# Ledger of designs, part 192: peptides against a protein of PDB entry 2AKA

Target 1, 299 residues: chain A of PDB entry 2AKA
Amino acid sequence: MEDLIPLVNRLQDAFSAIGQNADLDLPQIAVVGGQSAGKSSVLENFVGRDFLPRGSGIVTRRPLVLQLVNSTTEYAEFLHCKGKKFTDFEEVRLEIEAETDRVTGTNKGISPVPINLRVYSPHVLNLTLVDLPGMTKVPVGDQPPDIEFQIRDMLMQFVTKENCLILAVSPANSDLANSDALKIAKEVDPQGQRTIGVITKLDLMDEGTDARDVLENKLLPLRRGYIGVVNRSQKDIDGKKDITAALAAERKFFLSHPSYRHLADRMGTPYLQKVLNQQLTNHIRDTLPGLRNKLQSQL

## One batch from the design tools (peptide; made by RFdiffusion4, then SolubleMPNN)

Design b2_p26_7_s4 (from b2_p26_7, 11 letters changed)
Fold by OpenDDE base, seed 5:
Structure b2_p26_7_s4 (fold): chain B 299 residues (1-299), chain A 26 residues (1-26)
Amino acid sequence: as target 1 above (299 residues)
Amino acid sequence: SAEQAALQQVEALFPELDEMVAKLAA
C-alpha cells in the first residue's frame, strides 16, 4: 500500500501530456484558499525549504502538481525539464516563475496548464498536492477585471471531480464564515465528505478569542475534520527564519495555549502531513479499482 | 502524437495497476 502514491504520480505524469481536455478523474488533493491564507507556507513547511514564488496579489498563477517523495536524497525535478536535478531550492522557485511566465506572459495572467514538480527528500512523507491559485477579488498588473471568476473556473476544473479531495486553507484571524476556501468547498462538497480543513494564523487571533469550536469540528463540521497550523510570519519569512525552528515554535504554541492544549497531538504541520499521507493513500485504495476500469475503457 | 505517447505510457503501467488492484481485492 505504500507504493500507491508513487504509482498515481506516474499516471499523473503520463496524462499531463494529453492536455486539459483529458477526461480523467485521478485521486488527488487540491489545495484551495484565499490570497494570503497561508497555503504557500503550509506547502513549504512540508518540504522544509523555501521554494514557492512570493509576492503581492496572485502568486500561484498555474496549478502546481507537487509530488513529495520520501527518499534518501534531497532534490527536485520538473516534468518539463526531465533529467535536470535541482538541489538549490531557490533555483526551484526561479524555475517555477520562469515556466509560469513562459505560458502566461508578463501580465500576471493565469493558465490552467499545470506545472509538475517532484521533490525527493528524506524529510517528507509521500504526498501529492495540487496547489491552485489563491482566490482573490483584486486584479493585479494587467489582469482583467474578471480575474476572480477566471480563478474560480480554474479551481472548479479540479474540485468538482469526484475523486478530488479538497484541502481548504482558511486563516483564523479572519471571519471563517467568509472563508473563500470553505465557501468553495461547501459549494462542491455540500456534505463535507471530500474536504479537509486547515486553519492557519491561529497565533494572530485577538486575545481572548480562539478557534476551538472550529478545530473540534463543532462549528462547521467536516467528516475529515480540521487541523490547525502555525506558519512563519511574513517578517520571519523575509528574515529567513528556519522552518525547523518554526515547527518547534508551532508545537510549543499548541501545547501552551489554554484553548488548544488538549488538541495538541492532533494539530501542527507534522500531524497534517501524516494525516494527508494516510487519507490520500486510503483514497487511492478506494478509487483505484474504478480508475483501472475507466482507463481500460478509454484505451 | 503527444497524446498517443501518453496513452502508451499509461498502458505500460497496467501490469502494476492490475497487481495493486488484485492486492486490494484480496
Scores: peptide ipSAE 0.333, ipTM 0.872, DockQ to the pose 0.785
Fold by OpenDDE base, seed 4:
Structure b2_p26_7_s4 (fold): chain B 299 residues (1-299), chain A 26 residues (1-26)
Amino acid sequence: as target 1 above (299 residues)
Amino acid sequence: SAEQAALQQVEALFPELDEMVAKLAA
């Protein structure tokens, strides 16, 4: 089953050249969450590199199809510039920004046209994620006043698809009941069959509070459950805190926390990566026969 | 066209897809 994700990756690459096909329903995981929910940090923690645009407001303005491929070598490749291998992940970040600006212009608008990025690394499991723009209610800069709805419409193009799993990223230090990620997931997946919950910022919760009930799947139950993670703070990122060190700190956090100690082996970024790999693999297995038939009918 | 090229790429994957589907059904 280890080859299922790479096979679907090749399908994704091929279809990316065709553009948005409303009839295409590839097995995939769409990442959704409000702005500053910690999505970018989660993805960077998988790779172990800083490579995503950062800043206030909307950082992801195009869907980013992030294909993680376990490899003996470490480098990145973009579908829009085939043959160029990026070994400096700062250059990867710059390319994402440049390619985004090329399509969206300078107004910080959004585009539904995906950026396809493949990252080869010995530190990753095979995993494909579609990072989507963060949900927001407030336009920044010269963004259109209806940017909230534009983002929502874009997200809906992905998350409404039956073969799309939803990685709903919510910060623990905000009202989880009002999580943008969980709201949109509930809208398109009312039975919670396709949604995986990620709870970030557990280390930033008020003293005396915890997200134990959520993480134990008792408050807002999802079939696929919740996984808590601790990301680097903005200060840590600015200070260039090593991701490996951050992952160690995350492990320590869960092990030492009275409310999470018993869950520690089912928490954290490494566990999340493993779960997502397994979930995606299984999902591809379940959907591939139907997908093959559908593809044939469309040719 | 880009679309034609993409379709050709998809078609090129069919043998592998068929093999995988057969393997999964097995």
Scores: peptide ipSAE 0.325, ipTM 0.867, DockQ to the pose 0.865
Fold by OpenDDE base, seed 3:
Structure b2_p26_7_s4 (fold): chain B 299 residues (1-299), chain A 26 residues (1-26)
Amino acid sequence: as target 1 above (299 residues)
Amino acid sequence: SAEQAALQQVEALFPELDEMVAKLAA
């Protein structure tokens, strides 16, 4: 069972050469959410490194296939530059930005062509995620006026696939009923069979309010439930707060919060990573026979 | 073509894929 995710990783790498028009439904997890929902922070917390582009507006402008692989060593590799091992994760960030700009230009446009990044680390569980551009309604810079729809169309290419699980990232300090992530998930997964909810920014909720009902799966029920996380604040990121310290603070938050204390063992980034690993592994197990048959029919 | 090359790469994974499927079925 431990080798299922790496096997699918190799399939993903092979299919990357086919391009956008490939009719493939690989078991995967697509990450969706509005801009500033905390998607990038969640992914960086899994790795324990700062390596994703940062900035205002749309940060992710191409799909990022992030393949986390548990290993005794720590380094990153890109599919577009095979043989180069990155040990400095700042260089990883720069490469993502450079490769994005190479395809999209400097106008902050988007492209549906994925970037494939594999990260080996002793601190990660095997996990593959497809980070997608954040949903937005407001063009920034010289983006086209229809950028909102371009992003939606791109997301739909992933989330409409039956074998695609959806990691819906929503901030707790906003009305969850109006969550962009949950809306798009509901559109393509009306029965909530493929959607995993992540609630960020629980520490930024107004005093006297909480997301207990959501986290207990009572407000907007999903079959796969919700997991709350507390990411580093922008101040903490700018101050280069250690991710290990941030994870400890997250644990403390849940343990000390009156509304979340009883849920603390089923909350937080480490638990989320574990759940996603298990969910993806089980999903691959369930879908792999059908996928193999489909591949055979394409020969 | 790029598509044909990709399909060949996928086909090269079939032995491992088949083994895994068989293992899961047992």
Scores: peptide ipSAE 0.338, ipTM 0.872, DockQ to the pose 0.822
Fold by OpenDDE base, seed 1:
Structure b2_p26_7_s4 (fold): chain B 299 residues (1-299), chain A 26 residues (1-26)
Amino acid sequence: as target 1 above (299 residues)
Amino acid sequence: SAEQAALQQVEALFPELDEMVAKLAA
């Protein structure tokens, strides 16, 4: 089963050439969340590198198909520039920005055309995620007034698919009942069968409060449960704090927190990565026979 | 067309897909 994710990756690459009208329901995990919910930080923590665009407002403006592949070497490749190996992850970030701007222009608009990025690393498990634009309510700059709905429509193209798992990223320091991620997930997955909850910013909660009930799956139950993570602060990111050190701090946070200590072995970025790898693998296993048949019918 | 090329690439993966499906069924 170890080769299931790479096989689906090759399918994803092949279908990337098919226009936006392709009714393809590949087994995949779509990442959804409000702006500044911590999606980019979670993904960067998986890789252990800073490589995603940063900034205020809408940062991700095209779907990013992020294919993590365990390898003895570390480098990145884009589908739109085959044969070029990126070993400097700053250059990866710049390429994402450039490729995004090439399609969307300078008005900070969005495009449904994915960017396909494959990262080889000894520090990752095989895992493919589709990072989607962060949900927003307020247009910024030259964005169209209906940008909120454009983003929502784009997300719906992914999350409505039956074979799409949903990684719903919500910050703990905001009202989870009003989480954009959980709202959209509930809309398309009312029984919580396809949704995995990620709770970020647990370290930023008010003193005397905690997200224990959420993490224990008691408040807003999901079949696949919740995993809490602690990302680097913006100050840490700006200061280029080492991700390895941040992961150690995350572990320490859960172990030392009275409300989370008992959950510590089922929390944190490394555990999240493991769970996602397993869930995606199992999901592919369950869906692959049907997918194969569907593909045959389309030829 | 780009679509035809993509479909050909997908078709080229069928042997591996079939093998994997067979393994999963065993």
Scores: peptide ipSAE 0.343, ipTM 0.876, DockQ to the pose 0.832

Design b2_p26_8_s1 (from b2_p26_8, 11 letters changed)
Fold by OpenDDE base, seed 4:
Structure b2_p26_8_s1 (fold): chain B 299 residues (1-299), chain A 26 residues (1-26)
Amino acid sequence: as target 1 above (299 residues)
Amino acid sequence: SAAEAQGLAEVQALFPELDEMVKKLS
């Protein structure tokens, strides 16, 4: 089963060259969440590198197909510049920004055309995620006034697909009942069959409050449950806090917190990565026969 | 387009591997 994700990655790359085929429903995990929900930090924590665009407002403006591949070496490759190996992850960030701007222009608009990024690392499990633009209600800069709807429409192109799992990222320090991620997930997955909940910013909750009921899947139940994580703060990121140190702090947080101690082994970024790897692998296994049959009929 | 044709060729090239994988999973 270890070869399932790599096989689908190769299919994804091939399909990206064909363009958006409405009939293509590849098994994938789409990452959804409001702006500043912590999506980018979760993804960077998987890699252990700072490589995603940062800033206020809409950071991800194109779908980012992030293919994590366990390897003895550490480097990144883009589908749009084949043969170029990136070993400096700052250059990866700059390439994402440049490639985004190339397509969207300078108006901070969005494009549905994916960026395909493959990261080889000894620190990752095989995992493919599609990072989607953060949901927002407020245009920034010279963005179109309907940017909220443009983002929503883009997200819907992914999350409505039956073979799309949804990684719904919600901050704990906001009203979870009003989570943009969980709302969109509920809209397209009303039975909660395809949605995995990620709760960020657990360390930023008000004193005397906790997300225990959510994490125990008692408040807003999802079949695939919830996983809590603690990301680096913006201050930590600006201060270049090491991700390894942040992961250790995350572990300590869950172990030391009275409300989460009993869940600690099923929380945190490393556990999330394992769960996502397993969920994606199993999902590919379940969907691959159907995909094969569909492709056979089209070729 | 040339890009689309290349993509299709890549999919066609991957199909036997996909087919074999499905058989193994069955």
Scores: peptide ipSAE 0.567, ipTM 0.945, DockQ to the pose 0.794
Fold by OpenDDE base, seed 2:
Structure b2_p26_8_s1 (fold): chain B 299 residues (1-299), chain A 26 residues (1-26)
Amino acid sequence: as target 1 above (299 residues)
Amino acid sequence: SAAEAQGLAEVQALFPELDEMVKKLS
């Protein structure tokens, strides 16, 4: 069972070489959410490193297939530059930016062509996520006026697939009923069978308000439930606050909050990572026989 | 293309391991 995710990772790499014409529905988790919903921070918290592009507007402009692999060593490797090991995660960030700009140009456009990044670390569980561009209604810079629809069309290429799980990231300090992530998830998964909810920015909610009903799966029920997380503030990110210290602060937040204390053992980034590893492993187990049969018919 | 051919070869190389894994899960 522990080798299922690595096996699918090798299949993903092989299919990436074949290109988008490979009509194979691989078991995977797609990450969706509005701009500034906290998606990048969640992914960086899994790794314990700052390595994703930052900025205003659309930061992720290509799908990022992020393959986390538990290892005794810590380094990153891109599929587009095999054999090059990155140990400085700032160089990883720069490579993502450079590879994105190489394809999209300077106009801040988007491309559906994935970047494949594998991160080996002793601090991660085996987990593969596809980070997708943040949903937006407002073009920035020289982006085309229809950028909203281009992003939506790109997301739909992933989330409509039957074997795709959806990690829907929503900020708690906004109206959750109007969450872009939950809306798109509901459109393609109306019964909530493939969707995992992540609620960010719980520490930024108005005084006297909480997201307890959502986190208890009572307001907008998902079969796979909701997990709350607390990311670093923008000030903490700019100040290069250590992610390990931020994870300790997250734990303290849930334990000390009257509305969340009883849920604290089923909240936070470490628990989210564990749940996603288990759900992906089980999902691969359930889908792999069908995938094998499809591949056998094509070989 | 050469890239497509390489990708297909990699899938073919993985198939025995995939088949064995499916058998273990059954």
Scores: peptide ipSAE 0.508, ipTM 0.938, DockQ to the pose 0.790
Fold by OpenDDE base, seed 3:
Structure b2_p26_8_s1 (fold): chain B 299 residues (1-299), chain A 26 residues (1-26)
Amino acid sequence: as target 1 above (299 residues)
Amino acid sequence: SAAEAQGLAEVQALFPELDEMVKKLS
């Protein structure tokens, strides 16, 4: 069971060389959410490093296949520059930006061509996620006026696949009924079989309000449920607050909050990482026989 | 293309491992 994710990672790398024309439905988790929903912060909290592009508007402009691999050493590798090991995660961020700009140009356009990044770390569980561009309705800079639809079309290429699980990231300080992530998930997964809900920004909710009903899976039920997380604030990120300290603060938040204390053991970034590892592993187990048969028919 | 051909070759090379894994899971 421990080797399932690494095996799929190798298949994913091989399929990336075939390009978009490969009618191959690999088991994967696609991360979807509106801009500023907290997707990048969740991913960085898994790694314990700041390594994703930051900025206003659309930060992720190409799909990022993020392969987390538990290892005794800590380093990153890109599929597009094989043999180069990155130990400075600032350089990882710069490489993502450079590789994005190389394909999309400087106009902040998007491309459906993935970037494949593998991170080895003693602090991660084996987990592969596809980070997708944040949904937006407003073009920024010199983006094309139809950027909203371009992003949507890109997301649909992933989330419509039957073997794609959907990590729907929604902020708690916004109306969850209007969540872009949950809307797109419901469109392609109307029965909520493939969707895992993540609720961010629980610490930014108005006084006297809470997301208890959502987190208890009572408001908008998903088969795979919801997990609440508390990310670093922008102030904390700018102040270079340590991720370990942020994780401790997240734990304290859930334990001390009257509405969430009883859920605290099933909340937070570490629990989310564990659940995603288990969900992906089980999903791979369930889908591999079908994938094997499909590949065999193409031989 | 050459890149596509290489990708297909890599997938074919991984197939035995995939097949073995599926057998172990059955």
Scores: peptide ipSAE 0.552, ipTM 0.943, DockQ to the pose 0.724
Fold by OpenDDE base, seed 1:
Structure b2_p26_8_s1 (fold): chain B 299 residues (1-299), chain A 26 residues (1-26)
Amino acid sequence: as target 1 above (299 residues)
Amino acid sequence: SAAEAQGLAEVQALFPELDEMVKKLS
């Protein structure tokens, strides 16, 4: 089963070359959430590197197929730049920005054409995620007035597919009942069968409040449950705080918090990565026979 | 397009591995 994710990665790369004509429902995890929900920070915490575009407003403007591969070496590769190995993750960030701008232009528009990025690292488990643009209600800069609907339509192209799992990222310091991530997930997965909840910003909740009921799956139940994480603050990111140190602080947060201590072993970024690896592997196993049959009928 | 044709060829090349993997899982 250890080779299932790499096999699907190779299929995913091949399908990317076929483009929109490949109506194949590949087993995948789509990451959804509002702007500033903490999606990028979760992904960077998996890698242990700063490599995603940062800024205000819509940062992710194209789908990013992020393929994490456990390896003895650390480097990144883009499908659009075959053979080039990136060892400087700042250069990875710059390439994402450049490739995004090449397709979308300077108006900060969006494109449904994915960027495929593979990261080899000794610090990751095999895991593939599709990072999607953050949902927004307010256009910024030269964005079209209907940008909210354009983003929604793009997300729907992924999350409506039956073989797509949904990683719904919601900040705890906002009303979870109004979470954009959970709303879109409920629209396409009303029974909560394909949705994994991630609760960020638990450290930013008002004093005397907690997300215990959510994390215990009692408030808005999902079959696959919720995992809480604590990301670096914007100050920590700007100060280039080490991600390893941030992960230690996250562990300490859960262990020391009265409301979360009993859940601490089922919380945090490392646990999330493990769960996602397992869920993706199992999901691939369950869907692969159907995928094989579908492909066989098309070849 | 040439890119689409290449992608299709890659999928065709991967199919035997996919088929064998499915057999192992059965």
Scores: peptide ipSAE 0.563, ipTM 0.945, DockQ to the pose 0.797

Design b2_p26_8_s2 (from b2_p26_8, 9 letters changed)
Fold by OpenDDE base, seed 1:
Structure b2_p26_8_s2 (fold): chain B 299 residues (1-299), chain A 26 residues (1-26)
Amino acid sequence: as target 1 above (299 residues)
Amino acid sequence: SAAEAAGLAEVEALFPELDEMVEKLK
């Protein structure tokens, strides 16, 4: 079972070479959420490195297939530049930005063509995620006026697939009933069978308020439940606060919070990573026989 | 296209491992 995710990773790489005509429903987890919902921070916390583009507005402008692989060594590889090993994660960030700009141009447009990034690290579990552009309602800069719909259409290409699990990232300091992530998830998964809820910014909630009912799966129930996380603040990111220290602070937050203490062992980034690894592994196990047969029929 | 053909060849090359894994999951 430990080799299931790596096997699907090789399939993903092969399908990337085939291009857009390969309408294959691969078992995958698509990450969805509004702009500034904390998606990129969650992914960086898994790796323990700053490597994703940062900024205001739409930062992720192409799908990023992020393949995390547990290894004794730490480095990254891109499918578009095979054989180059990146050990400096700032260079990884720069390559994502450059490769994005190469396809989208300078107008901050979007492209449905994925970037495939594999990260080897001793600090990760085997896990593959597809990071998708953040949903927005307001065009910025030279973005087309219909950018909201372009992003939505791009997301729908992934999340409508039956074998796609949905990691819906929502900030706790915003009305969850209005969560862009949960809205799109409910549209394509009305029974909440494929959706995993992530609640960010729990540390930024107003005093006297909490997300306990959400995290206990009582408010907007998902079959796969919710996991709360605490990401680094923008100040912490700008100050280059160590991710390991941030993970310790996250643990402390849940343990010390009256509303979350009883949930603390089922919260936080490390637990989320473990759950996603398990869910993806099980999902691949369940889908692989059908996938194999489908692939054979297409050859 | 040449890229599509290469991708298909890569998929075909994975079939033995896929078959083995599917059998292990039965």
Scores: peptide ipSAE 0.492, ipTM 0.930, DockQ to the pose 0.819
Fold by OpenDDE base, seed 3:
Structure b2_p26_8_s2 (fold): chain B 299 residues (1-299), chain A 26 residues (1-26)
Amino acid sequence: as target 1 above (299 residues)
Amino acid sequence: SAAEAAGLAEVEALFPELDEMVEKLK
């Protein structure tokens, strides 16, 4: 079963050449959430590197197929730059920005054409995620006035697929009932069968409030439950706080918080990685026979 | 298109591994 994710990665790479018109429903996890929900920080915490574009507004403007592969070496590769190994993750960030701008132009538009990035690292579990543009209501800069709908339409291309799991990222310091991530997930997965909830910014909640009921899956129940995480603050990111120290601080947060201590072993970024690896592996196992049959019928 | 055809050929080249994995999962 350890080879299931790598096998699907090879299928994803092959399908990238077929283009968007292929009726392909690969087992995958799409990451959805509002702007500033903490999606990029979650992904960077998995890798242990700063490598995603940063800025105000819509940072992710193309789908990013992020393939994490456990390896003895650490480097990144892009499908559009075959044979080039990146060992500097700042160069990875720059390549994402350059490749995004090449297709979308400089007007901060969006494109549904994915960027495929594979990261080899001894610090990751095998895991593939599709990072999607953050949902927004307000155009910024030169973005078209209908950017909200363009983003939604792009997200729907992924999350409507039956074999797509949804990683719904919601901040705890906002009303969860108004979570853009959970709204879109509920629209396409009304029974909560395909959705995994991630609750970020638990450390930014008002004093005397907590997300215990959410994390215990009692408020808005999902079959696959919720996992709380604590990301680096923007100040910590700007101050170049290392991810290792951030992970230790996250563990300390859950262990020391009266409302979360009893959940601490089922919270945090490392646990989220394990759960996602297991969920994706099991999902591939369940869907692969049907996928193989579908592929045969297309020949 | 030529690109689509190449992609389909690449998928087809994975069939032996897919078949082996599917059988292993039974």
Scores: peptide ipSAE 0.474, ipTM 0.926, DockQ to the pose 0.824
Fold by OpenDDE base, seed 2:
Structure b2_p26_8_s2 (fold): chain B 299 residues (1-299), chain A 26 residues (1-26)
Amino acid sequence: as target 1 above (299 residues)
Amino acid sequence: SAAEAAGLAEVEALFPELDEMVEKLK
């Protein structure tokens, strides 16, 4: 069972070489959410490194296939530059930016062509996520006026696939009923069978308010439930606050909060990573026989 | 294309492992 995710990773790499014409519904998790919902921070917290592009507006402009692999060593490798091992995660960030700009240009446009990044680390569980551009309504810089719809169309290419699980990231300090992530998930998964809810910014909610009903799966029920997380503040990120220290602060937040203390063992980034590993593994197990048969018929 | 052919060859090379894994899951 521990080898299922690495096996699918090798399939993903092979299909990336074939190009977008391979209509293969691989078992995967697509990450969706509005701009500034905290998606990048969640992914960086899994790795324990700052390595994703940061800034205002649309930061992720190409799909990022992030393959986390548990190993004794820590390094990253891109599919587009095989054999080059990155040990400095600032160089990983710069490579993502450079490879994005090479395809999209300087106008901050988007491209549906994925970047494939594998991260080996002793601090991760085996987990593959597809980070997608953040949903937005407002073009920034030289972006085309229809950028909202371009992003939506790109997301739909992933989330409409039957074997795609959806990690819907929503900030707690905004109206969850109006969450872009939950709206798109509900559109393609009306029964809530493929969607996992992540609630960020729980520490930024107004005094006297909480997201308990959402986290207890009582307000907008999903079969796979909700997991709350607390990311570093923008000030903490700018100050290069250590992610390990931030994860300890997250644990303390849930344990000390009157509304969340009873849920604390089923909240936070480490628990989210564990749940995603288990759910992806089980999902691959369920889909692999059908996938193998489909591959045989197409090759 | 050469890239497509290489990708197809990589998929075919995974068939023995896929078959073994599918059998383990039965």
Scores: peptide ipSAE 0.493, ipTM 0.932, DockQ to the pose 0.834
Fold by OpenDDE base, seed 5:
Structure b2_p26_8_s2 (fold): chain B 299 residues (1-299), chain A 26 residues (1-26)
Amino acid sequence: as target 1 above (299 residues)
Amino acid sequence: SAAEAAGLAEVEALFPELDEMVEKLK
């Protein structure tokens, strides 16, 4: 059972060579959320490294298939440059940017062609996520005026698949009823069977307000529930605050908050990583027989 | 294309492992 995620990773790599025309429905988790919802911070917190592109507007412009693999060593590999091991995660960031620009050009456009990145680390659980471009309403730079719809169309290529789980990332300091992540999830998963809710920015909520009802799955119920996290602030990221220290602060936040203390053992980034590993493993187990049969019929 | 053919070959090469895993899940 421990080899289920690595096996699917190898399938993902193989399918990347077949191209976009392959009718493939691999068991996977797609990460969706509005711009600045905290998606990149959640992913970087899993790795414990700063390695994702940062900036204003649309940061992720291609799908990033992020394959986390528990290992005794720490390094990254890209499918597009096999055999090159990256140990400096700043170089990983630069390679993502360079490979993005190679396909999209310099106009901040988007492409549905994935980047496949594998990260080996002793600090991660086996977990594969597909990071998708952040939903936006406002074009930046020389982006086309219909960029919002281009992003939506790209997201729909992933989230409409029956074997796709949805990690819906929403900030708590915004109106959750208007969450782009939860809206798109509800559109393609109206019964909330495939959606996992992540609530970020709980530390930035107004005094006297909390997201307790959401986190207790009482407001917008999802079968797979909600997990709250506290990411580094933009100031902390710019100041190169250590992720390990941020994770300790996150734990302290939940333990000390009157509205969240009773939920603290089911909150935070480490718990989220465990849940995602378990859910993905179970999901692969449930879907693999059908996937095998489908593949056999296509070969 | 050559790339597509290579991808298909890689998938086919995984079938023994897939079959073994599916059998373990029964």
Scores: peptide ipSAE 0.498, ipTM 0.932, DockQ to the pose 0.811

